# Designs tried in a protein design run: peptides against a protein of PDB entry 3H8D. Part 5

Target 1, 122 residues: chain A of PDB entry 3H8D
Amino acid sequence: DMKRQQRFFRIPFIRPADQYKDPQNKKKGWWYAHFDGPWIARQMELHPDKPPILLVAGKDDMEMCELNLEETGLTRKRGAEILPRQFEEIWERCGGIQYLQSAIESRQARPTYATAMLQNLL

## One batch from the design tools (peptide; aimed at target 1 W31 C65 G79)

Design b1_p9_5 (made by RFdiffusion4)
Pose (drawn by RFdiffusion4):
Order: structure tokens, then sequence, then C-alpha cells
Structure b1_p9_5 (pose): chain A 119 residues (1-119), chain B 122 residues (1-122), chain P 9 residues (1-9)
């Protein structure tokens, strides 16, 4: 029913902007958009646990801008293939995280919940 | 979900003559494919030593890869699949829009998602 | 809730 689009933003801590390149610890921010709306958000951090977020339970914590208001389709190198998102998501325990939110009625139905519920 | 049937692939390559040269002397080229479902709709090659090759379905059937998407194994090759923009950027810089527009005007281009996309643009 | 600033080497 809707186009699935995935984005990735590598980032460094604000405290690392003016250190030498070898002292800049990298992280990665990810987003899965189910149409204009974000279904899953993922953050890999070099200094704390991975942040896994799903539509519904985590609306307050997730990016609140829809796809067009982010400008992500306009940023070079930002968009990634579905597998590039799914591989990282699975290695973070994302399947169990989304499943747990589904069973406890905390998950908004999206293409992502439909995929886990099907298989 | 015509868009979901669209798949794009890129294979970097070198000539055999450059196989054992230093990495800085390996003149790379790139082979590209746009699959409209099971069939190649557009094929593109950037070469280090000759003009770019642009091929469209219908007009260029003899010159294009004859295998369908599943027969190629490309969906199983690590790093081969690219986003539509990564194909389109190169296709445009090679004159691919003019090449596809001419094939459509000469009616040689077989209707595909690619011809449908160029027509919606015009 | 915000998209971080991009960094690349």
Amino acid sequence: KRQQRFFRIPFIRPADQYKDPQNKKKGWWYAHFDGPWIARQMELHPDKPPILLVAGKDDMEMCELNLEETGLTRKRGAEILPRQFEEIWERCGGIQYLQSAIESRQARPTYATAMLQNL
Amino acid sequence: as target 1 above (122 residues)
Amino acid sequence: SHIPEEYRD
C-alpha cells in the first residue's frame, strides 16, 4: 500500500567535533519510513546501548517529522537498501523488540509489524 | 507496487590486462542493470577505454544480458544492488534520457517501467 | 527525536 524507504546518517558525538580524526567515535542513525511516516528508528552509539524504536510505543522518542519534512530524500548518501537496515536491526535484537511491542499492544500497525506477524 | 518490481544492480570491473597491476593503475569500469520485474529494462556500462554503452529493451535486445533476474544471481551477490538514483544519476550523465526518448520516438523501445517513467516526466 | 548531524571521514 505504501513505499518503504530506509535512511542512514553516520554521526559523531557533539563533544568530538574538535578532536583529531582518530579520537572521533562514530555512530549510525537509521530510519524506516512506511510511506510518509516512520515505522522504525535505530541508533548505534559507540558509548551506550543501541536505541531501538517502533511506531506507537516510542512515538515520543522517535523523529516526529514525516518523510518530506526531513529532506532525507534530498541528502546524498543518506538512503540505503532495505537489507542494510534489516541486517543491523536484527543484530540489535530488533525482531524481539518489535515482537514484544506487538504482544503487549504497544505497536502501531505498519509494514514492519505486518512482516513480523506474517512469518 | 510497480515500483517494487524495479531492481537495480552495479558491478565494478577491470580489464584482464589490469588484473595484477598496482591498485592505483587498475582502471575501473562499471556495469549496471535495471530490472523491470524479471527482465532487464536498461543496461549501462562505463568503460575506462571506450565510449559508454547504453542499452534499452526492445531496441537493444541482441546486445543486452539475456538472463532474467533470478538466473543472474544478482539478488544474492553482496554489494551488487543499488538504489534507483545511483543508476539514474549515471544514466543521465551518459545521455540516457535522450537515448531512451529517441527509442520511444522511433517506437523501438519496448514499454517498460523506464519508458513509463520518462513519459510521466514529459 | 532529532536527526543527528552527519559525519564522514

Design b1_p9_5_s1 (made by RFdiffusion4, then SolubleMPNN; from b1_p9_5, 5 letters changed)
Fold by OpenDDE base, seed 1:
Structure b1_p9_5_s1 (fold): chain B 122 residues (1-122), chain C 122 residues (1-122), chain A 9 residues (1-9)
Amino acid sequence: as target 1 above (122 residues)
Amino acid sequence: as target 1 above (122 residues)
Amino acid sequence: MELPEEWLD
C-alpha cells in the first residue's frame, strides 16, 4: 500500500574507534533511514573516512535496522526527523538510484515505496 | 486523490506597521501553509499582537494564497519547507481541528487531504 | 544491525 506514511530520519554517530577520544578527535558520521510505514525501506550511512553505505530492504535486511519505526524511538527524538528531499539529495549523490535499480533488476529488492517511485521515474 | 503529496511551509513576515522600524522593533509573525498537491488546503497565520488566523480551502479561498505551489516558489525557498507535525502541532494549539470540523459540518470546506484525515479521526 | 544504545530513547 503506497498510502503508508513516508518518514525520514537522520542521526549522527561516532565511530567505535573514536568513542573515547577527546571531542575534537571524534569524527562524526551520519545515519539515515527511510521508513515506508512501520518498516525500513532504505538506509544510508555517511562515514568520515570510508565510502558511503547504501542499503535497501530485501537485499540488505541483515545489515539494516531491525526495529520497526515505533521501536526505534526515532519519532520521539528531537531533530531526528528530516524532509524527504534531505534524504533523497544525499541518496542521489551516493549513487542510490543505481544501487536500488540494480537490486530491483536482480530481484533482490523487496517492493517498497522506494522501488515503486523508481519504477515511475524510469 | 489522497495520493497527492502533502507539503507544508512556514515563512516569517513583518507587520506592515513595522516594515520601516529598526530591527529590534520589528515583531515577527509566521505564515504557514499546507498544500495538498498543487493547491493550498490550509493556511495559518501567527501574529505577535492578535489572535491566530486559521483558514481552510473552500471556506476561506479569498483570504488564502491564490498561487499554486509551483507559482509560490516556496519549494525553492531554503528553510521554508517544514514537517507535517511542525504544522499540525501549531494547528492543533490554535483550535484548527474545531475550525475545520465546523467548516465541514457547515458544508463550506472543500474536500482535501485535511478534511479526509479529520473524518478518519472522528 | 543493532542500533547503538544512544540512538534509542
Scores: peptide ipSAE 0.024, ipTM 0.478, DockQ to the pose 0.266
OpenDDE base, seeds 2, 3, 4, 5: peptide ipSAE 0.023, 0.032, 0.028, 0.023; ipTM 0.509, 0.518, 0.396, 0.530; seeds 3, 4 fail the geometry check

Design b1_p9_5_s2 (made by RFdiffusion4, then SolubleMPNN; from b1_p9_5, 5 letters changed)
Fold by OpenDDE base, seed 3:
Structure b1_p9_5_s2 (fold): chain B 122 residues (1-122), chain C 122 residues (1-122), chain A 9 residues (1-9)
Amino acid sequence: as target 1 above (122 residues)
Amino acid sequence: as target 1 above (122 residues)
Amino acid sequence: MELPEEWFD
């Protein structure tokens, strides 16, 4: 349903492999999320030393945020929320459209605002 | 069409009556705009000394921004773009839902993302 | 990979 609020967030993260390293050896990545109403629709991870990770609801649920939006506290975290374009610009550059399209075609994607938008694009 | 990008902007403005006053006598209002793709769908003006002004496409075209989004330069103005919620929160508080609903019922509203969202709410 | 809960407030 298109009436659901679309909200986007970005936070820095430290990779699991760097978690126990000295501060100077911890490389920050960037974690992005798109919430379609209360539930995550897309997730994206930018890494300084490897390709971006793209994740879409239905296909990648086990690798995505399992908390609903309210549970994440992201709406209360200053500086976490970003404009739709700040997400979409990176998503597009990282091949997100193709990734989501393939997930739809393989019938792995759960219907979300993101899938609906893409289907109207095609 | 729901595939159009919804973008929201806020800029300060000086009232026409204050334009020629000394800087200390100029009261800033806030101008808000919702663009449904290239065209404005809603406009809102906050004033320190009078009720907010609400405007919707179709009904209030003569009082709304006549420039398309690209012509406004708002997308290039640092700090002008705001989150959807930053617009909607104020819109709701100012009675925007009722204002838009009345414009739809009177057949004065031009179809926009805003009208479609409201119709799906009702 | 799963995100640690401590990444969220």
Scores: peptide ipSAE 0.031, ipTM 0.509, DockQ to the pose 0.216
OpenDDE base, seeds 1, 2, 4, 5: peptide ipSAE 0.026, 0.027, 0.072, 0.027; ipTM 0.275, 0.489, 0.442, 0.491; seed 4 fails the geometry check

Design b1_p9_5_s3 (made by RFdiffusion4, then SolubleMPNN; from b1_p9_5, 4 letters changed)
Fold by OpenDDE base, seed 1:
Structure b1_p9_5_s3 (fold): chain B 122 residues (1-122), chain C 122 residues (1-122), chain A 9 residues (1-9)
Amino acid sequence: as target 1 above (122 residues)
Amino acid sequence: as target 1 above (122 residues)
Amino acid sequence: SSLPEEWYD
């Protein structure tokens, strides 16, 4: 149902190897989430020292956030919520369109708002 | 079609009577817009000295923004775009639910994403 | 599951 609320979030993270270093030595990554209603549809991770990670529901469920949106507390975290375009711009630059398309074609992606939008575009 | 992009905007405005006053004497209002695809679905105006104005498509077309979304240039104005909740929170506080509901019941409101959402809630 | 280990304030 496309009437589900589409919400997007971004939070910084510190990689495990940097957790105890001095602040100047902690390289920040960025974790992104797209929620289609209560459930995550897409996830993306920008790392300071490796390629970005792209994840889509159905295909990558085990690697993605397992908590529903309310359980994450993201809606209560000031500055975490972002505009759709703030997610999509990064998603596009990371090759996310091709990644999601491939997941759809291989029948690995669960139907979500994101799959519906891509199918509308093509 | 609920697949249309829902986008929300907010810009400050100075009332005509204050336009030439010193900055400290210019009381800011706030103009809000909800676009359902290219077309405005809801508009709201917070004034510093009078009640808020609520407007819904179909009922209030002549009082609302007549430009399509691209014509407004709002998508290109930094800081103008806001989250859905940033609009809805003010809409609710201003009695917007009742206003839109009344417009639907009287068959004055054009079908939009907003009317569909309200009908889902009730 | 992947949640950021340390949310940075």
Scores: peptide ipSAE 0.036, ipTM 0.508, DockQ to the pose 0.561
OpenDDE base, seeds 2, 3, 4, 5: peptide ipSAE 0.035, 0.034, 0.022, 0.034; ipTM 0.515, 0.514, 0.646, 0.522; seed 4 fails the geometry check

Design b1_p9_5_s4 (made by RFdiffusion4, then SolubleMPNN; from b1_p9_5, 5 letters changed)
Fold by OpenDDE base, seed 2:
Structure b1_p9_5_s4 (fold): chain B 122 residues (1-122), chain C 122 residues (1-122), chain A 9 residues (1-9)
Amino acid sequence: as target 1 above (122 residues)
Amino acid sequence: as target 1 above (122 residues)
Amino acid sequence: MELPEEWED
């Protein structure tokens, strides 16, 4: 349902290989999530040393967050929630539109707010 | 349509009577807006010396922003856009739920995302 | 999935 709350989150991560290094040597990545109501619709990972990872519901469920939004604790993590455009700006730069479109065309994408908005845009 | 972008903004204002006073003597108010797509759905004004003003589309059109979102320049004003909860937290504290509900019940409210969400909540 | 360090804390 399009009446579900669209909420976006961003949190940093450090690679396991950098876990015990000095902060200056810990290369930070960024984990992004779009929740369409209680469930994740899109996930995106920016890495310091490899290409961005884009994930969409239906296609990439096994690689995405399996918890509902409340279970994640993201709503309780100060500074985690971001504006829609802060997600979309990065998503667009990383080729997210094409990625989601391809998932729709191959019938791999689960219908979400993201798929609906894209199909309205095109 | 519920597929419209919900965007929230906040900007400070100084009372006309304080316009030419020293900054220390300029009591700041806060102007809030909820845009349901291109048009304002809710407006709220926090004043330093009078009760909050709550306004809803359909009922208070003549007192609300008459410009569409693009015309306002709010999307181009750094620091103006806020998270939904930053609006809703204040709206709730100011009695906005009851205000909108009363406007719906009296058939004064124009259907918006705000009215739809409220009617889903109740 | 692998959770971010900041989330695991």
Scores: peptide ipSAE 0.027, ipTM 0.514, DockQ to the pose 0.385
OpenDDE base, seeds 1, 3, 4, 5: peptide ipSAE 0.026, 0.027, 0.027, 0.026; ipTM 0.338, 0.527, 0.427, 0.519

Design b1_p9_6 (made by RFdiffusion4)
Pose (drawn by RFdiffusion4):
Structure b1_p9_6 (pose): chain A 119 residues (1-119), chain B 122 residues (1-122), chain P 9 residues (1-9)
Amino acid sequence: KRQQRFFRIPFIRPADQYKDPQNKKKGWWYAHFDGPWIARQMELHPDKPPILLVAGKDDMEMCELNLEETGLTRKRGAEILPRQFEEIWERCGGIQYLQSAIESRQARPTYATAMLQNL
Amino acid sequence: as target 1 above (122 residues)
Amino acid sequence: TKYWELEPL
């Protein structure tokens, strides 16, 4: 029913902007858009646990801008293939995280919940 | 979900003559494919030593890869799949829009998602 | 942090 689009933004801590390159610890931010709306958000951090977020339970914590208002389709190197998102998501315990939110009625139905519920 | 049937692939390559040369002397080329479902709709090659090769379905059937998407194993090859924009950027720089527009005007281009996309643009 | 606002490259 809707186009699935995935994005990745590598980042460094604000406190690391003016250190030498070898002292800049990298992280990665990810987003899965189910049409204009974000279904899953994922953050890999070098200094704290991975942040896994799903539409519904985590609306307050997730990026609130829809796809067009982010400008992500306009940024070079930002868009990634579905597998590049799914591989990282699975390694972070994302399948169990989305399943737990589904069973406790905290998950908004999206292409992501439909995929986990099907298989 | 015609867009979901669209799949794009890129294979970097070198000539055999450059196989054991220093990494800085390996003149790379790139082979590309746009699959419209099971069949290649567009094929593109950037070469280090000759003009770029642009191929479209219908007009260029003899020159294109004859295998369908499943027969190639490309969906199982790590790093081969690229986003549509990664194909389109190179296709445009090679004159691919003019090449596809001409094939459409000469009616040689077989209708594909690619010809449908160029027509919606015009 | 608004990571989506950062440049990816």

Design b1_p9_6_s1 (made by RFdiffusion4, then SolubleMPNN; from b1_p9_6, 6 letters changed)
Fold by OpenDDE base, seed 1:
Structure b1_p9_6_s1 (fold): chain B 122 residues (1-122), chain C 122 residues (1-122), chain A 9 residues (1-9)
Amino acid sequence: as target 1 above (122 residues)
Amino acid sequence: as target 1 above (122 residues)
Amino acid sequence: MDYHSLDPE
């Protein structure tokens, strides 16, 4: 349902290998999530030393956040919520449009706000 | 068209009467805008010493921002753009739901994303 | 990732 609220979040993460290193040696990644209502639609991970990871609902469910939006506590985490464009800008740079398009064409993508928007653009 | 991007902005303002006072005596107000695509749909003003002002498209056109979104430069003003909820929370507290509802019922409101959302809620 | 760790402290 396109009437669902689209909300975006970003949190930093430290790689497991760096967890116990000195602060200056803890390279930060950035975890992004797009929620279409209570359900995750897209996930994106920016890593300090490897290519970005792009994930879309339906195709990548097992790799994506398994919690619904309320369960994540993200709505209560100060500084976590971001503007749509803050997500989309990175998504586009990472090749997210092509990735989601491919998932749609292969019939792997679950219909979400994201898939609908892409279909409107093309 | 409900496919238009909904964007929200907030900027502080100083009252004309306080413009040339010492900084500590310049009471700040807050100006809010909801843009439904390029067109303003709602405007809200929080004042330091008077009740909030609520404005809706169609009814209050002559009191609202006359510039389209691009003309305002708001999209380029760092820190101006806010999340939908940051607008709606204040809107609700100020009685915006009732105000917009009344404008719809009196047939003064121009159809916008805001009017459509209200109609879905009721 | 343990997404339960995303909860606010």
Scores: peptide ipSAE 0.027, ipTM 0.520, DockQ to the pose 0.330
OpenDDE base, seeds 2, 3, 4, 5: peptide ipSAE 0.019, 0.026, 0.018, 0.024; ipTM 0.548, 0.541, 0.547, 0.577; seed 5 fails the geometry check

Design b1_p9_6_s2 (made by RFdiffusion4, then SolubleMPNN; from b1_p9_6, 5 letters changed)
Fold by OpenDDE base, seed 1:
Structure b1_p9_6_s2 (fold): chain B 122 residues (1-122), chain C 122 residues (1-122), chain A 9 residues (1-9)
Amino acid sequence: as target 1 above (122 residues)
Amino acid sequence: as target 1 above (122 residues)
Amino acid sequence: MDYHALDPL
């Protein structure tokens, strides 16, 4: 239902290969998630040395966070939750709209708040 | 105001250079327009041999249709009016969302239904 | 393109 709370999160990550390097040599990535109620709708990963990864529910389930919102502990992690715009701005710049639209057109996307909003616009 | 009627149009065009060629040698382009009430909000031109042209009100006024909706005669032209989706689908595929967003961010875009919808999503 | 899942935990 569209009454579900839309919540967005961002956390930094360090690549496994950099885990034990000197701090100055650790390249930071960013993990983003959009939860439509308890379930993830979109995921995005910014990397220091490769293209962004864009993922949408239904199409990319096996590559996305498999935990529900409460299981992630993100709601309890200081600084993890972000504003909708903080997610959408990056999503747009990384081609997320076209990515989701293609998933809808190919009937791979699971219906979510994200698909509904896009279908409302286009 | 957001109560204004959103109307979309598409007409084919033949390049001036092809105007007098044999029919089989005339390459067809497509001219698209979005009118937010009486005034054009977006314009798009598909070409047979060059990249699409995307235009938004405020930023590209001098390159866009200067006639108001009634002056164009489009409402009286058989087959000219199209569904919103018929416009938006092409607009999206041609990068129109990012184009308009960049115009908004640079404060070049005139506020229209198109800008409002985009700002509602992102 | 290689996609890798990240677990936030």
Scores: peptide ipSAE 0.029, ipTM 0.329, DockQ to the pose 0.118
OpenDDE base, seeds 2, 3, 4, 5: peptide ipSAE 0.027, 0.026, 0.022, 0.026; ipTM 0.489, 0.501, 0.503, 0.274; seed 4 fails the geometry check

Design b1_p9_6_s3 (made by RFdiffusion4, then SolubleMPNN; from b1_p9_6, 5 letters changed)
Fold by OpenDDE base, seed 2:
Structure b1_p9_6_s3 (fold): chain B 122 residues (1-122), chain C 122 residues (1-122), chain A 9 residues (1-9)
Amino acid sequence: as target 1 above (122 residues)
Amino acid sequence: as target 1 above (122 residues)
Amino acid sequence: MDYHSLDPL
């Protein structure tokens, strides 16, 4: 069996409403992605003014990155790639474990590295 | 099957002969490790005054870190953990691909994530 | 409140 590479990324974003404001008034959000091989397994967004958004493959495909990893250009964006724990620490704080577990139990989650790891943990 | 976590680390070292010299005369070496789950798969050392040392599990066990990952304390050492590419870039520059391949062909390498990835590449 | 994912690109 081919082992898929697990890669994690984080990039900042500015809200559309803040795009034309002065820099001090442009509040940063953070976009996180976990790619299980070429395709996204988990996505997470931290916002300055609303709750975190958690997304898992299978359940949230319509809201998640539709591009494969190479198409995103993330691998070529300096400083975008992060360690697994840098993703997981935030994921856990945002309730990601429970979110993914619920998606698995409702049979909405597509099997990924993330679902497999969670099932090993529980 | 349980999927093992791949983790990479880098720490500096000072040569014993330089230990009591002035800071400007203490040339740093760099110790690198790839852990395939709890056990080391590859080790690499960059020296200021001699060729790189490359080591692979199975072949070089006597010269490699004998501690499991938790015993090393590397996971608790701030700044020690690195991205896979930060290891692989140096590994490749040092001839690590050829070194591991030769160890596989001579049946000296223990099967690891590293050997599996190389076999997928070739 | 509507929670839509943002495009990182």
Scores: peptide ipSAE 0.028, ipTM 0.503, DockQ to the pose 0.130
OpenDDE base, seeds 1, 3, 4, 5: peptide ipSAE 0.028, 0.027, 0.022, 0.026; ipTM 0.338, 0.523, 0.581, 0.485; seed 4 fails the geometry check

Design b1_p9_6_s4 (made by RFdiffusion4, then SolubleMPNN; from b1_p9_6, 4 letters changed)
Fold by OpenDDE base, seed 2:
Structure b1_p9_6_s4 (fold): chain B 122 residues (1-122), chain C 122 residues (1-122), chain A 9 residues (1-9)
Amino acid sequence: as target 1 above (122 residues)
Amino acid sequence: as target 1 above (122 residues)
Amino acid sequence: MDYWKLDPL
């Protein structure tokens, strides 16, 4: 349903290996999420020392957030919600368009707002 | 079309009467806009010394931004774009839900993302 | 590793 609310979030994370280090030695990653209504459609992880991870619903369910949006508490976390472009700009730079397209073509992607928009763009 | 991009903006304004005053004597208002794709769906003005102004497409076209989103330059103005909730929180506080509902009931409102969402909520 | 599980999500 295209009437579902599209919401985007970003939160930093510290690697488990850095949890007990001094602040200056904690390398920060970034976790991004696109929620299509109550469920995550896309997830993206920027790491300080490895390639970004791109994930799409259907294909990568086991690696993605399993909680619905309300269960995550992201809507109650100040500074977590971001503009669509703040997600998309990073998504595009990381090859997210191609990643999602491949997931669609292989019939691995679940239909979401993201898949619908991409199909309209192509 | 519910696939259109929903974008929200906020910019301050100074009243014409305050244009040539000292900075401390310039009372700042706030101009808000919801664009449903290329065209404005809702507009809201917070004034330092008068009631807020609420405007909806169809009903208030002559008082609202006549330019399409690209023509406004809002997408190129740093700090102008805001989260949906930053618009909606003020909209709700100013009675925007009731204002739009009245515009729908009187058949004055043009169908927009805003009207569709409200109809789904009710 | 699912870092989102480590984070308070």
Scores: peptide ipSAE 0.038, ipTM 0.497, DockQ to the pose 0.244
OpenDDE base, seeds 1, 3, 4, 5: peptide ipSAE 0.026, 0.036, 0.036, 0.037; ipTM 0.263, 0.519, 0.518, 0.504

Design b1_p9_7 (made by RFdiffusion4)
Pose (drawn by RFdiffusion4):
Structure b1_p9_7 (pose): chain A 119 residues (1-119), chain B 122 residues (1-122), chain P 9 residues (1-9)
Amino acid sequence: KRQQRFFRIPFIRPADQYKDPQNKKKGWWYAHFDGPWIARQMELHPDKPPILLVAGKDDMEMCELNLEETGLTRKRGAEILPRQFEEIWERCGGIQYLQSAIESRQARPTYATAMLQNL
Amino acid sequence: as target 1 above (122 residues)
Amino acid sequence: PMEPETPPP
């Protein structure tokens, strides 16, 4: 029913902007948009646990801008293939995280919940 | 979900003559494919030593890869799949819009998602 | 590939 689009933004800690390149610890931010709305958000950090977020339970913590208002389709190198998102998501325990939110009635139905519920 | 049937692939390549040269002397080219479902709709090649090759379905059937998407194994090759923009950027810089527009005007281009996209643009 | 940038809040 809707186009699935995935984005990735590599980032460094604000405290690392003016250190030498070897001292800049990298992280990665990810987003899965189910149409204009974000279904899943993922953050890999060099200094704390991975942040896994799903539509519904985590609306307050997730990016609140829809796809057009982010400008992500306009940034070069930001969009990634579905597998590039799914591989990282699975290695972070994302399947169990989304499943747990589904069973406890905390998940908003999206293409992502439909995929886990099907298989 | 015509858009979901669209798949794009890129294979970097070098000539055999450059196989054992230093990495800086390996003149790379790129082969590209746009699959409209099981069939290749557009094929593109950037070469280090000759003009770019642009091919469209219908007009260029003899010159294009004859295998369908499953027969190629490309969906199983690591790093081969690219986003539509990665194909379109190169296709445009090669004159691919003019090449596809001409094939449409000469009626040689077989209707595909690519011809449908160019027509919606015009 | 994208260079490091601050992600959206």

Design b1_p9_7_s1 (made by RFdiffusion4, then SolubleMPNN; from b1_p9_7, 5 letters changed)
Fold by OpenDDE base, seed 3:
Structure b1_p9_7_s1 (fold): chain B 122 residues (1-122), chain C 122 residues (1-122), chain A 9 residues (1-9)
Amino acid sequence: as target 1 above (122 residues)
Amino acid sequence: as target 1 above (122 residues)
Amino acid sequence: MAEAEEPPK
């Protein structure tokens, strides 16, 4: 069923190594998620000191959030939910389209709203 | 109206400069078109000796095929019509997604099926 | 797929 609600989230994170540093020395990153209904479809991480990490369902499941949307509490976290464009703009800039496409072509992607949208375009 | 038929075409071409050369010296290119109903939405040219040319409706109208689909005779030309994927695979490889996106963002693109698909994804 | 000297324009 592809009639699920698409919801997007962004939260800042501090590197584990910086958790005990003074605030000025805590370099923040950004964690992004796309949920297709209850299940994550895409995840993305912006780091202060390394390239972005792109993750897609099916291919990267072991590296992605394993909790369903309700379990994450993201829907209850003030300021976490973002608009689709706020995710997609970053996703594209990071090379997310090609990344997802390659996962489809290699048969590693789990079908999601994201894969369907890509397939409609391409 | 976005309920128009999407049709795709590919034909080989010989450079004007090579038209009078012997066949072995006629370097061929490829001309691609996406028609959204009667009107062209995207055009693409693969050349033997220079980078691809990408063209989108609204932005590049003066460089694109100006005939409507029926006037081109493409629908009557054996072997000209291709599948959507046969166009899109090349379009993407040439950077067509970013090209079209930039045309949308700069307000130069005429709305087409192609722009709508892009906007649905991104 | 007959070759054309120039594409439609």
Scores: peptide ipSAE 0.026, ipTM 0.379, DockQ to the pose 0.339
OpenDDE base, seeds 1, 2, 4, 5: peptide ipSAE 0.022, 0.038, 0.036, 0.036; ipTM 0.379, 0.615, 0.610, 0.567; seeds 2, 4, 5 fail the geometry check

Design b1_p9_7_s2 (made by RFdiffusion4, then SolubleMPNN; from b1_p9_7, 6 letters changed)
Fold by OpenDDE base, seed 5:
Structure b1_p9_7_s2 (fold): chain B 122 residues (1-122), chain C 122 residues (1-122), chain A 9 residues (1-9)
Amino acid sequence: as target 1 above (122 residues)
Amino acid sequence: as target 1 above (122 residues)
Amino acid sequence: GAAAEEPPA
């Protein structure tokens, strides 16, 4: 089987409460996504004022991007695509390994490239 | 087995003959590398004034980077790392698929991630 | 609709 392409994206967001503030007072969050071929595998949100949100396919589908990769337009958005390590560094720092592991152990995680790699590492 | 990380790099070079020319007359080439874990798998050189140079592990070892990934310092060089597609787009455009395929068929290519992916595609 | 604040992708 031909292996699915792993692609990673990051886009900034401004909190709704900051939409009408001065630019300097608009604290940016960061939205991250890992796509395993056409389908999302992991999502993460960095916030300036709360803990990071970690999401994994199967467990968190209701909170994750419902669009397939092409539908997102991320592949066409300048500066959105990032290197795998730029995602993984943040993921690891925010406890993503443990989060995904727990989702696997509780049988809530849908099998993805991410789950497979974790199972090879552990 | 844990899959090896695929990393891609690009750096500019100036031709020796242009070293002492005005900046505007210094035509840049581009050096590209694909590392399959610690070891190089593919190398490519774009030149402003000649055909691209395509190189694959096993066949072209004498012309390829002799340093392992860490020894190159590329992982620490700002702006050197590129997305897989940024390499593959150029590789495909320059006939890299056919070049690698021929190296496989002639049994000159060392097995790499690149050869494996090509064999899955063809 | 996704209740989570998804940045418009």
Scores: peptide ipSAE 0.026, ipTM 0.509, DockQ to the pose 0.143
OpenDDE base, seeds 1, 2, 3, 4: peptide ipSAE 0.021, 0.021, 0.021, 0.021; ipTM 0.618, 0.629, 0.623, 0.628; seeds 1, 4 fail the geometry check

